# Ledger of designs, part 232: peptides against a protein of PDB entry 7BDX

Target 1, 212 residues: chain A of PDB entry 7BDX
Amino acid sequence: EMGAAACTLLWGVSSSEEVVKAILGGDKALKFFSITGQTMESFVKSLDGDVQELDSDESQFVFALAGIVTNVAAIACGREFLVNSSRVLLDTILQLLGDLKPGQCTKLKVLMLMSLYNVSINLKGLKYISESPGFIPLLWWLLSDPDAEVCLHVLRLVQSVVLEPEVFSKSASEFRSSLPLQRILAMSKSRNPRLQTAAQELLEDLRTLEHN

## One batch from the design tools (peptide; made by RFdiffusion4, then SolubleMPNN)

Design b2_p23_3_s2 (from b2_p23_3, 8 letters changed)
Fold by OpenDDE base, seed 1:
Structure b2_p23_3_s2 (fold): chain B 212 residues (1-212), chain C 212 residues (1-212), chain A 23 residues (1-23)
Amino acid sequence: as target 1 above (212 residues)
Amino acid sequence: as target 1 above (212 residues)
Amino acid sequence: ELEEMLRLWNLATEASREALLQP
């Protein structure tokens, strides 16, 4: 309980750039993000197919950890820190996104995907995550999720790759050969307006890349 | 480990007024400070005379909690919050200061005493803590501590009472009748310059009150 | 490119804030 409460407060205040700078300016940052990855990994490994109560202290604690990573990645200095000093955490997030089944831990998936999207704003971060082994198959695995919010954040991450020619050129053949076009087309007709828009924009971007 | 790391980071960033405002502006603040008091109480009750390793994760966690309370109390809005909405936490801190033996958990005592001193900057806070049952005996109990830092923070808290006529007048008879004058005189000769100065100033303030 | 990066940053920051608002 108390650890979850403290972590939740830290998540809330980490929305401030000044707080992110204060976290990263301390000698505790490296250790904190190292243990964060381990804690998130341990949680996902413990899920053994049981519907862990979404409202458990453990779940809320891990959500707060993922939220902190997301907020840190939203800030330029935070992205630099993650990409330079906490690559193992990024590797862990990519792994955990693969380990979670469709429909499992939706809120955690969303937070992790948001963190990866934020990291992708940095070209160095985008290169790092997109060059991860199995990255393209992972995106398609995640797009199979029935949850609209998960799919939305996957589409946003895919768009970050597509909009960066230097990154896209390296994966273009694999991307084009495995693209779940029918799934994205179905999303462009979604009742969720955010998902609909994101899918339409991605389809337009993909068409532009076929003509160039 | 992870809870202690998160709480330690929260302690570090709570040195900012903006962070204190952010903590208090959230719906989580009341619950956090409630659980804080309970956690500190549980820790002190677990000490069963064993030299709990000062470096244990549990000890560091409780130090961080006490540090957060201290930092919140350093800010005007934080003092108002503690005095208006978290009186049970103040009662708990007063109790725990009584439950700890001389020389036991020195760092925790210092942080708790600093929090009470910060609360005493608000006249409403000073009134609340000074009107607590057994407050004057508690101050003398704490002055028996062999640690100079504990004694320093007790002297500062005593001075806050002495310098406020409205508060001192209510306790003046009890205070004068039980004052450990020989102990304070011994502190005025301490090799610790901070303790020496605080004891001298308090003795001067007490002399001024005897002549008025 | 810079405007697009700023737009992406704003969207990411807003999305992060929205995640904070859903306790």
Scores: peptide ipSAE 0.019, ipTM 0.769, DockQ to the pose 0.093
Fold by OpenDDE base, seed 4:
Structure b2_p23_3_s2 (fold): chain B 212 residues (1-212), chain C 212 residues (1-212), chain A 23 residues (1-23)
Amino acid sequence: as target 1 above (212 residues)
Amino acid sequence: as target 1 above (212 residues)
Amino acid sequence: ELEEMLRLWNLATEASREALLQP
């Protein structure tokens, strides 16, 4: 209980850039983000099935941790910190996103995907995560999720890759050969306007890349 | 481990007024401070003797909680919140300060005393804590601590009472009859300059009150 | 780039707020 409450408060205040700078300026930041990854991994490994107890103190604690990572990644210095000093946490997030089944831990997936998307603003971060083993298959695995918000954040992350020629060129062959085009086309017709827009934009970006 | 790390970060960032406002502006604040009191009480009750494992995750967690309370109490809106909405936490802090032996949990005592001192800036807060049963005996019990920093913060809290006529008048008889004058005089000769100054100032304030 | 960064910050901030709104 108390840990979840404290982390939830830390998550809430971490939405401020000044708070992110204060977190990162301290000597505790490295340890915190290291243990964060371990805690998130332990939580996901403890899941005995597709069912998540969303209301558990443990789940709330892990959500808050993922939220803190997301908020840190939303800030330029936070992205730099994560990419330079917390790569293991990024590896953990990628691994956990792969280990979770479609529809499992949706809220956690969204937060982790948001963190990766925020990291992708940093070219060094985008390079790092996109060069992770199985990254392209992971994107398609995540895009199989029934949750529109998960799929939205996957599409945004895919778009970050597609819009960066230096990154996309390295994976272009694998990307084109495995692209779930029918799935993305279906999303472009979604009733969810955010998902619809993200899918349309990605399809436009992909068309532009095929003509060049 | 993770709880202590998260609370330590929250403690660090809570030194900012904006962060305190953000903590208190959320719907989680009441629950957080309620559980904080319970957690601190549970920790103190778990102490089987005069020995504190200072390096334990539990102790670090409780120190961070006490630090957060102190930082909240350092801000005007935080004092108002504590005095209006978290009186039970103040009662808990007073109780825990009474339950701890001289020299036991020195760091926690300092943080709790600092929180009470910060609350004492609010006249409503000072009234509340000074009207607590056994408050005057508690001050003298705490002043028996061998730690100079504990004694310093006790003297500062005593000074807050003495400098407020509306509060001091209610306890003046008990205060004068039980005042450990020899102890305070000894502190006015301490090699610790902060303790020496605080004891001297308090002795001057007391002399001024005897002449009026 | 700045607009996108601001948008991402807003989204991360919103996600943080949503978590605070849940029991």
Scores: peptide ipSAE 0.021, ipTM 0.760, DockQ to the pose 0.078
Fold by OpenDDE base, seed 5:
Structure b2_p23_3_s2 (fold): chain B 212 residues (1-212), chain C 212 residues (1-212), chain A 23 residues (1-23)
Amino acid sequence: as target 1 above (212 residues)
Amino acid sequence: as target 1 above (212 residues)
Amino acid sequence: ELEEMLRLWNLATEASREALLQP
């Protein structure tokens, strides 16, 4: 209860850039983000046993942790910190996104994908996550999710890769050979307007890359 | 571990007035401060059984909670919130200060006393805490502490009462009849310069009140 | 193009950040 409440308040105030700077300016940031990854991993591993109620204190605590990471990654100095000093956390987020089944922990997946998207704004961050082993298969695995919001944030992350020639050139062969084109085409016809738009934009970007 | 880390970060950033406003501007503040009191009480009750290591995660968590309350009370809107909406927390802090033995949990006592001192900056807050049952005996109990920092913050709180005629007049008879004058005089000769100064100032204030 | 893309990403990130203020 109290840990979840404290973490939720910290999540709320971490929307401020000055709060992110204050978090990172202390000697406690490294420890906090290290334990964050471990806590998120422990939570995901616990899901295989009991149907944890989505509204539990434990779930709220982990959502708040993922929210804090997302808010930190939204700030330039926060991205630099994560990419330089908390790579294990990024590796953990990528691993957890792979460990979760389609439809499992949708809200957590969205927050983790948003954090990775924010990290991808930094070219160094985009390079780091895109060079992670199994990154391309992971994107396609996540794009199989029945949730439109998960799929939306996957498409946004895919677009970040596609729009950066220096990154895309390294994975272009694997990307083209494994691209779930029919799934993306189906999303471009979605009733969800955000998902529809994101899928259309990605299809246009991909067409531009085929003609170049 | 993680709860303590999150609460410690929240404590650090709560030094900002804007962060205090952000904490209080949400719907979660009431719940957070309610659970804070309960958590602090549970911690103090657990001390009677096992020598909890002062550097434990549990201790750090409760210190961070007390630190957050102190930082909130340092801001005008935070004092108003505590006095209007979190009186149970103030009652809990007063109770816990009475429950702890001399020399027990010195750091926590200091933080709780600092929070009460900050609350006392608001006349409404000073009235509320000074009108609490057993407040005068509690001050003298706390002033018996062997720790100079505890005694310093007790003297500062006593000074807040003495310097406010509207508050002091209500308790002046009890205050004068039970004042540990010899203890305060001994503190005015302390090797701790902060304690020495605070005791001297209080003795001067008391002399001024006797001549008026 | 890269600066404009970074601005679009920052804007999308800020919009995502505001949406995350509701726990």
Scores: peptide ipSAE 0.018, ipTM 0.772, DockQ to the pose 0.088
Fold by OpenDDE base, seed 3:
Structure b2_p23_3_s2 (fold): chain B 212 residues (1-212), chain C 212 residues (1-212), chain A 23 residues (1-23)
Amino acid sequence: as target 1 above (212 residues)
Amino acid sequence: as target 1 above (212 residues)
Amino acid sequence: ELEEMLRLWNLATEASREALLQP
């Protein structure tokens, strides 16, 4: 209960760059993000048995943790910290995104995808996550989600990979051979304007890469 | 575990004025401090039965909450917020300080006393806490603590009252009639230099008030 | 009262900040 409130408050204040710097400037940052990954993993592993009501204190707590990670990754020093000192957390986020079923824990998926997108702003972060085992299959798995926001953030992450030639070249063969083109084309016709735009932009970027 | 870690991190970052402003600028501040008081109260009420190990996650969590309150009260806008919008929390802190036995939860007592001292920096805060029912007896109860840090922070709070003539005049009769002079004199001979100094200064302030 | 407040807290949404990749 109060843990969820405290974590939610920490999430809210972490929207400030100064707060992110304060979080990272302390001697507790490494330990906090290590425990964060473990806590998120424990939560996801607990979902297969008990119908954890999505509105539980535990759910809110994990959402706040994911929100904090996202806000940290939104700041340059935060991205550097995550990529240099908290790689296990990034690996955990990638794993959890794979362990969750389509339509399961949509809010958590969105926050985790936003965190990965923010990490992808750094070339070093983009390289790290894109070189992760099963990364391309994971993107397509996530793109099968019925939720438009999940799909949107997947498309944005895919675009981050596609827009960086040095990164894309390493996975281009696997990417092209497994591309769920019909799914992306369907999204380009979505009634959700954000999803529609993101899918259209990605299709344009992909066409540009085929002509070069 | 993770709740205590998150709250401890929030405590750490709340040492910044900017973070305190961020905590208070959100729409969640009132609710957070309301729940904080309830959580601290629940913890203290649970002490009479189970030997809550002082090193428990719950203890650390409550210490972090008290630390956050202390840090908020250290900032001018935080004092204003507490005195205007979170009086119930101040009442709770005063009550909990009364419910705890001498030598019990020393760390929590120190943090709560520090928070009250910080509130006392504002004349409005000092008026509010000093006008609380049983405030003077509470100070003497707390001064019976065997812990030098508890006694130090009690003496500092007493000094805050004594140094404000408008506030002191309202309780001067009760204060003078119940003053544990021998206890304060014993503290003025303490081997703890901070306690010794605080007791000496208070004795000097009291002498000045008797001559006026 | 605490349970109700905590339930209401759990229902509260928190905003998360996201940076945009610069093209």
Scores: peptide ipSAE 0.033, ipTM 0.733, DockQ to the pose 0.037; fails the geometry check

Design b2_p23_3_s3 (from b2_p23_3, 9 letters changed)
Fold by OpenDDE base, seed 2:
Structure b2_p23_3_s3 (fold): chain B 212 residues (1-212), chain C 212 residues (1-212), chain A 23 residues (1-23)
Amino acid sequence: as target 1 above (212 residues)
Amino acid sequence: as target 1 above (212 residues)
Amino acid sequence: DLEEMLRLWNLWTEAQEERLLQP
């Protein structure tokens, strides 16, 4: 209970750039994010067979951790820190997104995807995550999720790759050959306006790339 | 582990006034400090008979909580919040200081005493804690502690009372009748310079009050 | 190592006391 409360407050205050700087300016940042990755990994591994008590203190704790990572990645110096000094955490997030089944731990997936999206704002971060082994198959795996928010944040990540020619060119062949076009087209007709817009924009970006 | 880490980071960043404002400006502050008090109380109650693993994650977690309270009380708006909206937490701290034996949980006692001292900067806070049942006996109980830092912070609290005539006048009779003068005199000869100074200053303040 | 982290965390600045007791 109290751990989740403290972590949730830390998550809340981490929305401030000055707080992110304070976290990162200390000698504890590296270790904190290392343990964060381990804790998130342990949580996901514990989900094998047990009913996800999404409202448990443990779940809330892990959500707060993912939220902290997201807020750190929302700040330029935080992105720099993650990409330069906490790549293991990024690897862990990618791994956990692969380990989770469609429809499993939706809130955690969303937070992790948001963190990756924020990291993708940094070209170096985008390069790092997009060059991760199995990244493209992972995107399609995640795009099979029944949750609209998961799919939305996947599409945003895909768009981040597509909008960066240097990054997209490296994966363009695999991307085009494996693209779940019918799934994206279905999302472009979604009743969820955010998902619909993201899918439409991605389809437009893809069409533009075919003509160039 | 991760709870202690998150709480310790929250403790670290709570040294900033803006972070304290962010904590208090949220709808979670009241609940957080309520749970904080309960958590600290549960910890102290768990110490009955077991070897204090002072270095345990649980101990570190409680230390971080006490540190957060201290840092909140170090800020004017934080003192106002504690005195107006979190009196139960102050009552809990006073209770826990009474429940702990001399030499027991020294680090926690110091942090709790620091928080009370910071609260005592506010006249309303000083009035509240000094009018708490058994406050003067509690001061003398704590002044029997073998730890110099505990004794130092007790003397600082005593000085806060003595330096405020409106507050001191209410307790002056009990204070004078129960004053462990020999103990304070012994502290004025301590090899610990901080303790020595605090005891000397208090003795001077007391002499000044006898002549007025 | 958890113990190492806890030790590193103990190196964070002790709770700040404001010595604002002005007479």
Scores: peptide ipSAE 0.009, ipTM 0.716, DockQ to the pose 0.042; fails the geometry check
Fold by OpenDDE base, seed 4:
Structure b2_p23_3_s3 (fold): chain B 212 residues (1-212), chain C 212 residues (1-212), chain A 23 residues (1-23)
Amino acid sequence: as target 1 above (212 residues)
Amino acid sequence: as target 1 above (212 residues)
Amino acid sequence: DLEEMLRLWNLWTEAQEERLLQP
């Protein structure tokens, strides 16, 4: 309980840019993010057997960790740190997103996707995650989630790829050949306005790329 | 390990006033400090049997908690919060300082004493801790510690009492009757300049009170 | 970073850097 409480407070205060800078400026940042990845991985691995009570202190702890990563990635220096010094954590997040089933640990998936999106704001980060083996299949796997919020954040990440010619050109063939167009079209008709908008914008971006 | 790492980062960033405000402004502050006291108490209670490796993750976690309390108490709103809403934590700190033997968990004692000193900057805080049963004997117990840093922070806390007439007058008889004057005089000759200065200043303050 | 700013400008206005507080 205490660890989860402390980590949750750290998550809350990490919404501040100055706090992110303070976290990263310390000699403990590397170790923290290394252990963060391991902790998140251990949590997800533990799910295969027992119905983890999503409301457990352990779950809350992992949510807070994912939240911290997201908040760090929301800051330019944080993105630089993650992409340059915490690539293993990024690899872990990608792996965990692949290991989780549709509907499983939705909140954690959302947080991890948000972190990846923030990382993707950095071109180097986008390059790194998009060059990860199985990245494109992973996007479609994640887009199969019934949760609108998961799908929203997948679409945002997909758009980050599509809007970067240097990244998109490298995967354009695979991307187009595997694109779940019908799924995206269905999302463009969602009652969730955010999901609807995200799907519409992505479809527009894709159309623009086909006409050029 | 991860809990200790997260808590240590929280400790580090809590040196900022804005972070303290953020911690206290959240709905989690009360619960956090409640559990903090319990965790610290559990740690100290565990010492009676096993030589706790002072370098353990558990120790580090508790040190970070004590550090957070200290940093919170360093801020006006933090002192107000502790004195008004976390009195149980203050009671716990006082108790733990009594339970620890001379030379035992020196670093933790220092952090706890620092927190109490910071609380004592608030007159209401000073009143609260000084009215705690056995407070004066506790000061002398703590002053028996061979560690100069422990003694330094005890002297600072003693000075906070001495410099506040409203507080000192209530305990002046007990204080004078039990004052380890020879110990304080010995400290005034310490090779540690900080300890020396603190002891000298306290002796001067005490002399001033005898002449008035 | 100018490069990041350019990317952000090309992204949706709703798709900015997200900072999370636990609800």
Scores: peptide ipSAE 0.028, ipTM 0.762, DockQ to the pose 0.064
Fold by OpenDDE base, seed 3:
Structure b2_p23_3_s3 (fold): chain B 212 residues (1-212), chain C 212 residues (1-212), chain A 23 residues (1-23)
Amino acid sequence: as target 1 above (212 residues)
Amino acid sequence: as target 1 above (212 residues)
Amino acid sequence: DLEEMLRLWNLWTEAQEERLLQP
C-alpha cells in the first residue's frame, strides 16, 4: 500500500527533467532500475494464477514503475542511462510485452511501449531494441491487441524503426514479409483519430520506402 | 524491497523545493501523508515484539518516509501544508517520539525531530506542536536519550520554543519547574561540539529570559 | 485501516512521452 503511494508520487515528480537528473545522479539508480525490472517481471508472472484485480495496489505500483521508466526515457540523459546501464530492464520490458496476452494489462503495455518509444528516440536505443531477438514478431503480436491505445503505441514504435534507414535496412526483408498490412489498413479506418492518423502516416512512410 | 527503494529515491529528490511543490500540488498529497503517519505508527508498534533489524527494508522505508516529511517541512509551502492539512501526521510524530525508548530507533527519532523543528520555523507550526498534550514532558523524555544527535535536535526544538515569547509564555511555569538543567549543563560540557554549542546557546537564552 | 485507504488509491499520473521528429 504505502509502497504504491510512494512510487506513484515518484512517478509524478519524475515528469521533471531535474528530478530525472537527480535520480540518475545518485548512487541508487542502478539498483533501483534493476529491482524495477524484477518487480515488473514478478507481477506479470503472478497474473497467470490469481486474477489480480487491475485496481490492486500491486498493479498501481507496477504502473508507477513503468511510468517512472517512461519519464526517465523522455529525457536525453535518461535514455543514455537506460541504454548504457539498464539494458536488462529494456530486455525485461520486451519480454513482458511478449508474455502478456492481447487485452491483458493494457495500461501496463501502453506505459512499457511509451518507454520503448522514448528510448528509441536515441539511435543507440533504437538499435538495441530493434536488434533484440524476436522484435519484429513481438511488434505484430502487440499489434493484434484489441486495445486502440496499445496499437497506437505499437504503430509509433514501428514508425521509429521505419524512419531510421540504418535500422530498417537490417530487418527490411523480415519486416516486409511479415507486415500485417491488412491490420494496419483496418487501423487507418479506425474511429479513434489518433490511431487512424498513426496508421495512415505509417502506411505513407512504408509506401515511400517501397518507391526508393 | 522495491517499496523501500522507491521511497528512498523519493526522499532523495524531495530535497528540491520544486519537487516538494510538485508533491503538494498534486491531488495525492493528503492521502500520502495520511498513510505515511499510519505506516510509521505501524512500524513503531511492531518493534515491541520482533527485534526488526534496524537495517531491514522496512526500517529503511520508514526512514525514507520520515526523511520526506523533513524535506517537505524544510520548505515554506511544505510547512504550511503540514500545519494546515496534515496535523494528524504531526500528532503521530509526537506520539511516536513518546512511544520510543531512550536509544531505540535513534535515526528515526532524529528525522522526526528534524521535521518538527522545521515545522516549528512557522509560528503556527510552533504553536501547534507546543500546545500538544504532554509536549514539555516529551521534550525531557527525549533529552534523556543517550544519543548525542537525538539530544541535539531536542535542544534545537526547545530553543525554538524559548525564542518565541508568545509560545514560551504559555508554558513558562511548567518549563521552569521541570527543566532538566543538570542534563543541559552536562551537555554543555559534551565532547560533541554541536551538542556542546546548542546546550550552551540554550543556557544563554534561558538566562536572558530569567533576567527579563 | 491502512489497507483499506490504499485500496482506494487508484492513483494514476500521466507519463510523459517525447515525439520522434519526423524527417
Scores: peptide ipSAE 0.033, ipTM 0.731, DockQ to the pose 0.049; fails the geometry check
Fold by OpenDDE base, seed 1:
Structure b2_p23_3_s3 (fold): chain B 212 residues (1-212), chain C 212 residues (1-212), chain A 23 residues (1-23)
Amino acid sequence: as target 1 above (212 residues)
Amino acid sequence: as target 1 above (212 residues)
Amino acid sequence: DLEEMLRLWNLWTEAQEERLLQP
């Protein structure tokens, strides 16, 4: 309980750029983010057997950790820190997104995808994530989720890749050959206006790249 | 481990006034400080049997909690919050200081005494603490500690009472009759220059009050 | 970084860095 409460407060205050700078400027940042990855991994591994008590202290604690990572990645110095000093954490987030089943831990998936999207704002971060083994298959696995919010944040990450020619050119063949076009077309007709818009924009971007 | 790391980071960033305002402005502050008191109480109660692993994750976690309370109390709005909304936490800190033996948990005692001193800067806070049952006997109990840093922070809290006529007048008879004058005189000869100065100043303040 | 700003602008016309304000 107390750990979850402390972590939740830290998550809330980490929405401030000055707080993120203070976290990263301390000698404790590396250790904190190392343990963060391990804690998230342990949580996801624990889900295989027990009823998802989604509202448990443990779930809230891990959500707060993912929220802190997202808030750190929302700031330029935070992105630089994650890409240079916490690559193991990024690898862990990618792995955990692959380990989760469709419809499983939706809120955690969204938070992790938001953190990866924020990291992808930095070209160095985008290169690191996109060059990770199985990245393209992982995008399609996550896009099979029934949850509109998960799919929205996958489409945003796909768009981040498509809009960067240097990154897209390296994987363009695999991307084009495996693209779940029918799924994206279905999302462009969604009742969720954010998902609908994101899918339409991505389809327009992809059409533009086929003509160039 | 992870809870202690998160709480330690929160302690570090709570040195900022803006972070304290953010903590208190959220809907989670009341719950956090309620659980803080309970966690500190549970820790102190656990000490009666097992070897003080002073460097344990549990100890570090509780030290971080006490540090957060101290940082909140260092700011005017934080003092107002503690005195109005977290009186149970103040009562808990006073109780825990009474439950600890001389030489036991020195670092925790110092942090708790620093928090009470910061609360005492607010006249409303000083009144609340000084009107607590057994406050004067508690001061003398803590002043019997062999640790110079504990004794220093007790003397600072005593000085906060002595320098406020409205508070001192209400307890002046009990204070004068129970004053451990020989102990304070011994501290005025300490090799610790901070303890020596604090004891000398308190003795001068007390002499001034006897002549008025 | 100018490169990051340009990427943000290209990714979202509302270049809102995704800060989770309230959990």
Scores: peptide ipSAE 0.025, ipTM 0.769, DockQ to the pose 0.050

